# Peptides against a protein of PDB entry 7Q4I, part 3

Target 1, 281 residues: chain A of PDB entry 7Q4I
Amino acid sequence: HENSTIAERLYSEVRVLCWIMTNPSNHQKKARHVKRTWGKRCNKLIFMSSAKDDELDAVALPVGEGRNNLWGKTKEAYKYIYEHHINDADWFLKADDDTYTIVENMRYMLYPYSPETPVYFGCKFKPYVKQGYMSGGAGYVLSREAVRRFVVEALPNPKLCKSDNSGAEDVEIGKCLQNVNVLAGDSRDSNGRGRFFPFVPEHHLIPSHTDKKFWYWQYIFYKTDEGLDCCSDNAISFHYVSPNQMYVLDYLIYHLRPYGIINTPDALPNKLAVGELMPEI

## One batch from the design tools (peptide; made by RFdiffusion4, then SolubleMPNN)

Design b1_p8_2_s3 (from b1_p8_2, 6 letters changed)
Fold by OpenDDE base, seed 3:
Structure b1_p8_2_s3 (fold): chain B 281 residues (1-281), chain A 8 residues (1-8)
Amino acid sequence: as target 1 above (281 residues)
Amino acid sequence: SPIDENPY
C-alpha cells in the first residue's frame, strides 16, 4: 500500500502547468511519450507546436519551425498561456519533448514560494546574464507573476526583450526576465545539490574525467560535485531522455521499490511571504 | 545554450 496523501495535497496547493516545446515531426516520436509518462502528473499539459494535434493536445503557434525559431516559439507559448491559462496554475514549466520531469519534486521545491513572487527556477547558468539564466533543456519554471511580467511588461518593450525571433531562447528569456526584476532562484536542495539537469542521469552520476575546459563547468552558476553527490534525492529534471528511457525512469521512480525500505518524507517548510526567497546555500 | 547530448 502506498500513501500519496502529501503528494495529493501538493498537487492541489502547488498547481503546475507544463508546456512542452515540440514540432509536428516529433508529435508521435517524442511528445506522445511525454504525455504517457511524466506529463500526466502535471495539473495541465500543453504541447506547443506549429501544427494542431487534437490527440496530443498540441497548439499551433504562429511561428516557423527550426532551431532559429525557438525564441519566437517561447514568446508565443507564454503569450498563449497568459491569454488562456494564467489562472489554471500557479507555476508554469517549460520543458523539451526529451526532458523528463519528476513533478512531485518540483512541487516540493516550489511549495514555500508564493506564485505572486517574481521568480523562476531551473539549472542556472552564469554567462550572458548578470543574475544568471536557466538552461532551456533542463526545463525552467516561472511563477504566475513572472509570466505576467514577461508577457505584459517585457515582451511589448524592445528595450527590455528582443523583438526578433533569433538567439538562444534560454538566454533571451533570461535577459527579458532580469529586465523586469524576475529573480533567478536557487533550485538546489538543503545539501546544496542540484535539481534541474541539462543531461541524462548517467552523465551526471558517473564521474567522468571531463576536461575542466568542458563548457558545462564554465557555465554552471553554482559549484557542483560529480558522482553520487551530483544530484538531489529530490531531483526534478533530466534532458536528452529518449522515449524508451522515459518509460524506464517512470518504472524506476514510481513502481520499482526495494522491499523493506520505507521512505519518510521530510516535513514541509514554512511558506514564504510574497517576494521572499529561501536563503542561498 | 550550446548543449550537446554527448558532452563526454
Scores: peptide ipSAE 0.049, ipTM 0.780, DockQ to the pose 0.240
Fold by OpenDDE base, seed 4:
Structure b1_p8_2_s3 (fold): chain B 281 residues (1-281), chain A 8 residues (1-8)
Amino acid sequence: as target 1 above (281 residues)
Amino acid sequence: SPIDENPY
């Protein structure tokens, strides 16, 4: 028997729309596996594509495919969300079709925040954007107010937001969001451990997997280490997760249990006022 | 970001 009472409460109080960045060639290969695993735990799940797929629940955005069009697709995805779904959730997660997300852990992180606070969370990187920006691969979550500001205030203004569809999607949205005073939040846990990860668990958990010269160590906004202390016990996302690995993670996280070990959840933090953030660690 | 499939 499982007690999900707190998770069910958070499911109702911290509503998350997940939109998945995909393309027609990945509908069956990748996106379907998101839908069958972690995506089912979102309050709303939408696949943003260039072709409609009624089986997947994919939306055809008016964009081209390819890495150079990701920024265009992100802009159109959030426009679509704002027009059709802004009231369907409190928080709006972007993830890739090879991102795995523990949605309950994201709800736990988001619980104290007002969705009317202009904030977004993810794996924060320091280059290009003064406040930082969130890694595209790790996935990032915008508050409802952040989506509103992005779509209504930033996108229509070429001085605030790049009109061209070229560029690194995560950097460009980060610039736009900064320009409309959407804050780049701190997603770390109370121990200073990260929750959003731009790589698979193995790459973060294994010490000395990379040289200190590896770009990631220069890009991370907050200092982090490799090994077991790399990652929160309430980690939210991992990237480059294969379709098969999604099912493995789903099994490990939600089904596999060591006999005789019972975890007690921490108490929920106090809710913050509108515009208030948790102190940086 | 300059994240390719095999960053390691």
Scores: peptide ipSAE 0.052, ipTM 0.788, DockQ to the pose 0.253
Fold by OpenDDE base, seed 5:
Parts: structure tokens; sequence; C-alpha cells
Structure b1_p8_2_s3 (fold): chain B 281 residues (1-281), chain A 8 residues (1-8)
């Protein structure tokens, strides 16, 4: 007994392809649980691996495994998407096999934007890239135009994009995207609360969970606080979510209901023109 | 990220 009419509308109007960064050792351990939980709410779900798995829908990319190959895998993943799937969606989410995503909240954030706007969203960090870059663990979402520019304009040019496979994948894609004028968007809600999170909910929600000298506070692009004001009521992602916690989150978000409380969604904002962004807060 | 984001 629920009304999903607006969510169904956004599912059709804001199409999201989710690609999951994984490896063969994590197909059963992690990736399968993404597929059985939040991944089922993507319009298209693909697992990017080094081995094919037909049960998972995993693609074998021509890359090695290990942290030092993540940038190589990211480049090959977006090349694969551009070649085979660029018209299957409007927005293209990268997530890890331990990222949890509330896809409906992402569609709500993305709704006003044109997919032809060269923009991407995530948890914005300030170092290394002038406009900032998006945290790899929190997941980041590119517009269709951003994917086109990355694959067609940036990747073929060693002056714009690193040709070797070394480096931090999130920093390297951030550099490449900046070099082709893809904008690092602001993913905060109207109250200035974040939506993409590089840690589990507990680490953000509980005050004084980390020391004030913790690197995260120096890396975040926008000033934020701990506690309930840390996070939007329409939060999109969390990282380091165990397989068991994915099922817990699915239950809490989509099944558990406080009897007698009905949330009425806010009105959708007006759509933006191509190239237009929401005002920063 | 260029640093270990693992808080654990």
Amino acid sequence: as target 1 above (281 residues)
Amino acid sequence: SPIDENPY
C-alpha cells in the first residue's frame, strides 16, 4: 500500500546506468549483494571486472587487478559504456561493490539537469583538482555529455588525460574531466546538507566519531558538520557498506514504516537549460 | 582517493 507514481516517473525520465567496480574474487562475496539490493533500482546495472560472469552480468575488461589498476579499469569501463550503452541512460553512476545507493534520491537531485550538460556529481574533495574532484568510494555520476567528453576528447589526448594506468582513479578522472570542461557540480540539498558519503552512515551521523584532524575534514570541498545535520534527508550514497548491511538498509529504507506517518514529497524543481547549474548554497 | 579512505 504505497504510492510510487513520482518515483516511477523519475525512473523513466532520469535513466541511470550503474556500473559497479568489482573483481572476480568479489563476484560472490560482494557484487551479488549489490545486484540483490540497491542495484535492482538502476535502469541498467553492469559489473566491471576482469572476468566474465553471466549470472552477475559482469564484463571482462582488458585490465589487471589490484588498487594500482583502478584507473585503468575506470578508463576501460567508460570506453565500454560509450561503445555499447551511451544511449541506454541519461546518467552514468560509478560505484564500488561496497557502496550503497538510494537511486530515487539520485534521480531527484539530477531531475532539473540536462544530460547534455557537461557535469558530474558526488562527494566533492578540494585537493589536487582546482574545481574539485569526486570521491571514488562515495560513487560519482556523469551526465551523458560528460561521458562523451571523457571518452572522445580526454582519453585520446595524453596532455588532457593520463595514459598510463597508475594513480588514484578518482583524482585522475577528476583531472581529465576538468580538462574537457566537465563541471564538478554541487550535490548538496537546499539546506546545504551532503548527499554522497565516503563512509558508512554511522561515521557521519555520530558526533565526534573522528578527530577534528581526520583527513576527511581537510579534503571536503564544502564545510559540513557531524550529527543529524551531516546528511540530507534525501542522501544518495554511503561507502564501506558490508553485504549484510546492504540488506539491513534495504529493509530500513524501503520496508520499515512508522505507522501513521506519511511523507509528502517536495515539488520537483523547474528544469534547467543545457549548461545551466543550480545556484550554489 | 590518493589516501586510504578506509576509516577502519
Scores: peptide ipSAE 0.049, ipTM 0.781, DockQ to the pose 0.213
Fold by OpenDDE base, seed 1:
Structure b1_p8_2_s3 (fold): chain B 281 residues (1-281), chain A 8 residues (1-8)
Amino acid sequence: as target 1 above (281 residues)
Amino acid sequence: SPIDENPY
């Protein structure tokens, strides 16, 4: 028996629409496994593709496929969400079809924030954008107001947002959001530990897994360490998670229990006013 | 990101 009362409360009070970046070649190989694992814990789940798939609930966006079209797909995905789904949720998560997300931990992080606050969260990188931008692979979540500003204020203006479909999608959305005063939030927990991760748990948890010259250490916005102190106890996402590993993670997180260990959740923080952020650590 | 996020 499990007591999910707090998680059920957060499911109702912190509504999350998850949209998954995918393509027709990955509908069966990857996206289906998102739907069967962590995606079922979203309030709404939509797969953004170039082809419709009624079994998957995939939307055919008017874009081409390939890495060079990811920015185009991101723009069309948020346009589609704004037109059809802006009132279906409070928060709007982008994830890849190989991103795994613990949605309850994301709701916990988001709980104090107003969805009318122009803010977004993820794994923050420091290059190219003054306030930083969020890693595409780790996934990033926009408030309802951030989506409104992106679609209504940024996208129609070529001076604020890149009109062509080329470029790194995460950098380009980061530029657009900065230009409409959407704030790049701090996703770290009260101990300064990260919650959104652009790699699998193994790559973050194992010390000296990468050379100190590895680009990640130059890109990360906040100072981070390797090992067990790398990651929040309430971590939200990991990237490059294979379909098989999604089922393993679902089992380990939601089913496997060490007998005699009971986790008591921390108290929920006070809600912030519109425009107010938690202090950076 | 502008670079491949694959660590390998």
Scores: peptide ipSAE 0.051, ipTM 0.792, DockQ to the pose 0.245

Design b1_p8_2_s4 (from b1_p8_2, 5 letters changed)
Fold by OpenDDE base, seed 3:
Structure b1_p8_2_s4 (fold): chain B 281 residues (1-281), chain A 8 residues (1-8)
Amino acid sequence: as target 1 above (281 residues)
Amino acid sequence: SPADKDPY
């Protein structure tokens, strides 16, 4: 017996459209495995590519392929979402085709926020953008109002948003969002533990896995430690997850249970007013 | 991103 009543409620009240950054060479190799694992728990799942794939439900965006076109693809993806899907969800997640996401944990984090609040969440980095920006690989989620501001207010204005398709995708969207007063939210749990991760669980969970000089420690916006205290019990995402690891994570999170341990969820927080944020920790 | 890279 499994009681999913709260998860089902959040599925209805906190609607998430997930768009996956992919390319035609990865449709079968990576993107298909997202669709068969965590992507099935999104309210809407769309693969953003340069070629259409009816089996995958992939959209052909008017962009070239390659690392230099990721920013162009992100702009076109959000334009496509705004034109076709802005009312299909309350929140709009970008993920890579090697990002794994626990969508229920994301809904729990998002539950108190209004989708009309101009906010977005992810793994916050401190360089280049004053308020910070969200790591592209860890995935980031925009409110409906954040998408509206990005597409309607930022993208048409070269002074607010980079018009060319070059640059680091996550930094460029972070600049654009800041310029239209979309807030870079705090994704940490009530214990100050992170929820969005730019690496696999092993790289965060193992103490001293990286040197103190590793760039990540200079980039992370909030101070964090390695080890078991690195990561929320309600962690949302991990990056560089292989297709095989996605199935392992699906098994470990949704099927494998320690016999005799009963997990009771915490009470849902009160909903915030439009424009209100949770207190920073 | 310059920050979206493997630690290796």
Scores: peptide ipSAE 0.045, ipTM 0.784, DockQ to the pose 0.279
Fold by OpenDDE base, seed 2:
Structure b1_p8_2_s4 (fold): chain B 281 residues (1-281), chain A 8 residues (1-8)
Amino acid sequence: as target 1 above (281 residues)
Amino acid sequence: SPADKDPY
């Protein structure tokens, strides 16, 4: 028997709308596997596409397909969320159709923060944006106030937010959010370990003979190590997760248990005031 | 390869 009482409390107190970036060619290949795995643990799950799919619950946004339209799709997705769903959640996660997310760990990280605090979290990268920006593939989560500022204050102003649909979506939203004073939060745990990951677990856990010249080491905002210390015990996301790997991760995280090992959760931190952040580590 | 991983 599992005691999920704290997880159930956080499900109610830290409401998360997850929107999944997808396209019509991936509805059956990828997106449905998100819906059947980690996406079921969101308070609300929406697939943002260019075509409607009633089986998937996909929304047809007025955008084209292809990498050059991802920024356009992100803008339209958040406009759609603001118009139809801004009160359905406290936090708004963007993920890809090959991102895997442990939603309970995200709720734990978000618990102390007010959704009226203009903040967002993810895997923070240092280039292009002074405060940093969050990796698109690792997924990033906006507070309700961050969504409001993005849609109402940033998007209508070409000086604050790029009006065309070109560019890297994660960089462009990062610029827009900075321009409306949405803070790029620190998602690391109390040991300084990351929670959002732009690659599969294997690539972070296994010290690879990856050349230290690999772009990732130049892009990370916070210093990180390889191996078991790479990742929080409360890690939130991984990217490039295949449909089959999503089911494997679901099994390993939620079903497979070592007999005789009982983990007790840490106490929840005190709630922060509106505008207050956790101390940087 | 590591080079195949898009930073975005």
Scores: peptide ipSAE 0.042, ipTM 0.769, DockQ to the pose 0.462
Fold by OpenDDE base, seed 4:
Structure b1_p8_2_s4 (fold): chain B 281 residues (1-281), chain A 8 residues (1-8)
Amino acid sequence: as target 1 above (281 residues)
Amino acid sequence: SPADKDPY
């Protein structure tokens, strides 16, 4: 028997809309597997594409395909969300069609924060943006107020937000959000361990998987280590997760249990006031 | 390869 009472409470109190960055060529190959795995645990799941797919629940955004259009797609995705779905959730996750997300762990991280706080979370990188920006691949989550500020205040102003569709989408949204005073939050747990990961678990868990010159070590905003101490027990996301690995992760996280071991959840933290953040670790 | 991990 499983007791999901706390998870059910958080599902109600911390509503998450997940939008998935995809394209028509990946609807069946990747996006469908998100829908069949972790995406089913979102309060709302939308696939943002250039073509409509009624089986997938994909939206055709008025954008081209390819890496050079990701920023354009991100802008149109958030415009679409703001117009049609801003009240359907409290938090708005961007993920790729090869990102895996443990939505319950994200709700746990978000629980103390007000959706009216202008904040967003993810894997924070230090270049290009003074406060940092969140890695696109790891996925990032905006509060409702952050979405409002992005769409209403930033996007219409070329001085605040890049009007063209070129550039790295995660850097460009990071610049826009900073310019409207949306805070780049700290997503680390109480032990200082990360929750959003731009790679698969193996790449973070195995010591010396990459050399010290690997770009990631220069980009990461907070100091992090490799090995078991790399990652929170309440980790939220991993990137470059194949469709097959999504099903493996679903099995390992939600089904496979060592007999006789029961984990008890920590107590929920106190809720923060509007505009208040947890102390950085 | 690690090179396939574009920082973007």
Scores: peptide ipSAE 0.041, ipTM 0.770, DockQ to the pose 0.458
Fold by OpenDDE base, seed 5:
Structure b1_p8_2_s4 (fold): chain B 281 residues (1-281), chain A 8 residues (1-8)
Amino acid sequence: as target 1 above (281 residues)
Amino acid sequence: SPADKDPY
């Protein structure tokens, strides 16, 4: 029998609203597979689209479709969350319809932080934003206070946040968040291993999978190695995960067990004060 | 391929 007592405690104490970036053409092809796998482990799951879908729980945002509208969709998604759902969770995860997330590992990372701390987490990139920004594909999670600052302080001010809908959504939200003093947190584990990944596990785990000139190595904020040391044992997300791979990952993570190996979880860290961060590693 | 993935 599995003992989920700590995971159940964290589900109650670290409430996560997951919003999924999608479009009407992907409701059946991708988004429904998120809903049928890892999305079930969110406290609240919402699909942000341009068309309503009651079977999916998709919201029709007042935006066009296409890559050039992703920033517009992100702004409207967080406005919608702030208006309707800001008290339904403590943390607000953006993910794509091909992102896979181990929500329990995210709750473990977030547990010590106050949701009133203006902070967000993800795979941190170094270009364009002084403190860094979080990769859109890996998914990123905002505290409740970060969402408030983004919607109330940043979005209404064209000097703080881009008013048009063009640009890379992850870079643009990163600029806006920096301008309202939302901190780009460190999501690495105690061994300095990453938790949010902009690619599938294979691309991070296999050494020499990419050339050293690959853009990722120029973009990562923290120096990271390939191989088993690439990734935390408590990794949170992977990107470019196909619908079939989501079901495989669900089986491997939640069902497949090596007989006779008992995983004893580490003790929960002490909770931080409002505005306090974990020491950088 | 991984090389074809845009960071944006």
Scores: peptide ipSAE 0.039, ipTM 0.762, DockQ to the pose 0.508

Design b1_p8_3_s1 (from b1_p8_3 with Y4F S8E)
Fold by OpenDDE base, seed 5:
Structure b1_p8_3_s1 (fold): chain B 281 residues (1-281), chain A 8 residues (1-8)
Amino acid sequence: as target 1 above (281 residues)
Amino acid sequence: SPDFSLPE
């Protein structure tokens, strides 16, 4: 009853390794629910932890636990990926154990880009980093070349990348990536609507959910509205998604259908040359 | 999960 031919093509042509930021206390509570829902749609799925878990496919990184170690864990995660998995995918997604991702929509966004282009995508924030940085909670995706530059060029140089494990993880990687000329891409759709979201759908879809003084409105790089115009029809990610909500989203997105409505996908755009970006909207 | 309610 469903034609997935284009999605299957993109699964083959736009290979995504998803690494999930987690900890041993969340292996059973959160991470396993990622594995049982949207994580199944990644080409490769790895859980980055401080303890090994063979049932989960969790890796024990040489880092401590706690909020102050997130930057350290991110550095070690990408070192591990570069050493073991750099050729297993074209794109490398960081997500949290409470991030939900529509991987097909991410492949659609990434399709025109070369993985040899030094670029990364996510929910772009404007403070601290001149070109902007991607929100950690919304998840962010690096090209293969971006991972190479981060691990080989940035991490070994304390002038380019913070050697300490402290600091905001998303800001610190954003600084490092800028310093090695990895471009902070525009993830918005052709209508200027966002695709990566640092909160649950309700927080973005419902107008006046937050005060205009809420930090998010000061941090967003691109102006966006609340309501239906907040979010692309091809949205990629949401954050603060509970384990139960992941199963609900899987049902709503992949199973529940309005009878008699046929979705005809847009044609795929032309592929870009290495180093070329889509025009900003 | 990490808390990103207040980025630095």
Scores: peptide ipSAE 0.029, ipTM 0.725, DockQ to the pose 0.185
Fold by OpenDDE base, seed 3:
Order: sequence, then structure tokens, then C-alpha cells
Structure b1_p8_3_s1 (fold): chain B 281 residues (1-281), chain A 8 residues (1-8)
Amino acid sequence: as target 1 above (281 residues)
Amino acid sequence: SPDFSLPE
């Protein structure tokens, strides 16, 4: 016996299009496993590649492959979404083909926000962009209005958005979004715990896993601790998740249950007005 | 972001 009534409601009211950053060499090795695990819980799932794959539902974007083309691929991906899919969802998630996402937890975070609010969420980093930017690996989610502003207002203007395809993808989109007044939201839960993570669960959950000199501690926008208090009970994403680990996470999150423990969800918050954000913690 | 390298 399982009651999914609230999750089903949120699936209908908080529609998410997930686009996966991939390449032809990873269609079978990585992307297929996203499709077979967490990607099936998106309202729409699209794989953004340089080659078409009808089995995967991959789109061939007019970009080259390699690390130097990730920014170009992101620009073309959002142009494609805006042209073909802008009304198919309310929120638009970018993830890598080794990112694992708990889509229900993302819908819960997004529920109070209007998709007409120019906002995006993820693991916020503080360097390079004044308001911060969202880590590419942890995945980031744009509102419909954020996508519109990015594609229609930012991309056509070289003063607002980098015209070449070079640079760090997550930093460059962060600059573009800031320049069109898309707000870098706070993804933390009501206890101040993070929801989007740029590493595997093990690296966040184990205390003293990294040295204090590790770059992550200088990049993270909000102060966070290691250990069990690192991560929200409603965590959304983890990065560097292998294909095998995706199936393990699917089993642990959606199938494995401790007998005799009943989980009751918190009440949904009130919806915000257009342009309104949740109070920062 | 800088290349997400897992700490060795």
C-alpha cells in the first residue's frame, strides 16, 4: 500500500521538462540509464546531443562535441526548448548524463513559485557572478519566464550574453541570466539544508571527507556543514552518479522501506505571487 | 565551474 496522491497532484501542477546534456558516445553508456531511472519521472525528457537517437529521444543540436562546446550546447538546447517545448512545462531542468534527480523533491521546492517569476534554482556558487550562479553538474532548473528571458532577451545581445561557445557553461548562463534580471534562488530547505549537490551522496554525508582548503568550500554560496546535516531530507540532485548507482538510488529511494516507519509529508506552502520569493534562511 | 574533480 502506497499513497502517491500528493506526488500525482504535483506532477500535474508543477510540470518539469528535463533536458539531459549528453553526447553520442554516452547515449548507451550513460543517457539510457537516466531514461530508465529518474528521467521517467519528468513530465518531458529530452536528451540534447550532437546526433539524433530515436530510441533515446535524443536531439541533434548544431554544435560540436567536447568540453569547449558545452556552453554552445546549452544555448542551442534552450533555443530548441523555447521553439518547440516552452508550453510543455512550467520548469526546465538541465542535468548531466551522470546527474541523479529526485523529481518529486524538486516539484515540492518549486510548488510555491510562479513559473512566470524570473528565477532559477540549483547549487549556488558565489564566484564570478554577483548574485551567484548554479553549479552545472548538480543541475539547475529555470522557470518558463527565465527561459524566455534567456532565449529572447539575453542570447541575441552580445553585451548581455557571450556569443562564442567557449567558457564554463554554468558561469556563462549565470552571467546571462543575471543580465536579464533572472534571480538566483535559494534552494535550501526550511532547516537551511542544501538540495542540489555537485558530488555523490557519500562525499557530502561523510564528515571531513574533504580538506577545508578544497575549492568547494570557497565556491559554495551558503554556509554548509558536512555529515548527516549536510543534506535536506528532500534533497533533489547528486552528481558523478554512475549508471549502476542510478539503479541503486532508484531502489533505495522508491522501493526500499523500513518496516513500521510511516512517512507523512508536510503540508504544501502557500503559493507566491509573480515575482515573489520565499524568505531566505 | 572549474572542472569538478573529485578529490583524490
Scores: peptide ipSAE 0.031, ipTM 0.722, DockQ to the pose 0.558
Fold by OpenDDE base, seed 2:
Structure b1_p8_3_s1 (fold): chain B 281 residues (1-281), chain A 8 residues (1-8)
Amino acid sequence: as target 1 above (281 residues)
Amino acid sequence: SPDFSLPE
């Protein structure tokens, strides 16, 4: 028997709407597996597509498909959320249809923050945006106030937010959010370990002879190590997770238990005031 | 965007 009392409390107090970036060709191949695994732990789950799918609960956004339209799709997705769902959650997660998310760990990270604080979290990268931006693949989560500022203040102003649909969606939203004073938060745990990951667990956990010239090491905002110290015990996301790997991760995280090991959760931190952030580590 | 190529 598991005691989920704290997780249930956080499910109620830290409401998360997850929107999944997908396309019609991936509805059956990828998106349905998100819905059958980690997506079921969101308070609300929406698939943002170019075609409606009633079985998936996919929304047809007025956008084209392809990599060059991802920024357009992100803008339309958040417009749709703001119009229809802004009060359905406190936090709004973007993920890809090959991102895996441990939603309980995200709620734990978000718990002290007010949803009225203009902040967003993810895997922070340092290029292109002064405060940094969050990796699109690792997924990123906006507060309700961040969504409001993005949709109401940034999107209507071409000086604050790119009007065309071209560009890297994660960089472009990062620029827009910075321009409306939405803060790029620190998602690291108290030991300085990351929680959002732009690759599969294997790539972070296994010290690879990856050339230190690999772009990732130049892009990361915070210093990170490889191996077991790469990742928080409360890691939130991984990217490039295949449909089969999603079920494996679901089993390993939520079902497989080493007999005789009982993990006691840390105490919840005090709630922060509106506009207050946790101290940087 | 840099091609988020998976490390080998």
Scores: peptide ipSAE 0.032, ipTM 0.727, DockQ to the pose 0.689
Fold by OpenDDE base, seed 4:
Structure b1_p8_3_s1 (fold): chain B 281 residues (1-281), chain A 8 residues (1-8)
Amino acid sequence: as target 1 above (281 residues)
Amino acid sequence: SPDFSLPE
């Protein structure tokens, strides 16, 4: 007895292509579990790998494996998307094979924005990139225009985008996107709570889980707190989610309900014009 | 990139 009318509307109006960063050794161990859980709620789901897997729907990109090739894989993934899938969605999410995403909450965040606005969202970090960049692990979502600018304007120009495949994937795409005037959006909710998280819920929800010297507190672009106030009620992503935890999260989020408690969704915000952003908090 | 190691 569920009413999904608004979620179905947003599924149609806010189309999301999810591409999953994976490798052949993780097709069965991790990526398959993304496909069986949150990935099924994407409008299009593609696994970006170095080997083809027809059961998984994995694409073999012309890249090597390993952490030093993640930037190369990201470039090739977005080139592939632009060539084959740019019209299949309005928004293009990068996630890891151990990222869990509540796609409905992402659609809710994205709803007011035009896909023709050059913007991307995620967990914003402050170092290296003036406007900030989005954490790779938390996942980040580009508008269709952001993908176009990245692939067509940034990638072909070594002055705008690093031609070498080395470097931190998330930092390098952040530099490229800034150089083509793709804006690093604010993904926080109306209460200033984050939506994209580079760790599991436990690490954000438990106060004093980390010391004040932990790098995350120096990297986070916006001030954030630990505990229940850390996270939006409409949180979008968590990282380092094990395959088993993906099924647990799917159960907790979509199936488990306390009897007699019904949540009513907030009204959708007004749509923004092309190039317009929500005010930062 | 930062070391995305889990907090100890």
Scores: peptide ipSAE 0.035, ipTM 0.740, DockQ to the pose 0.699

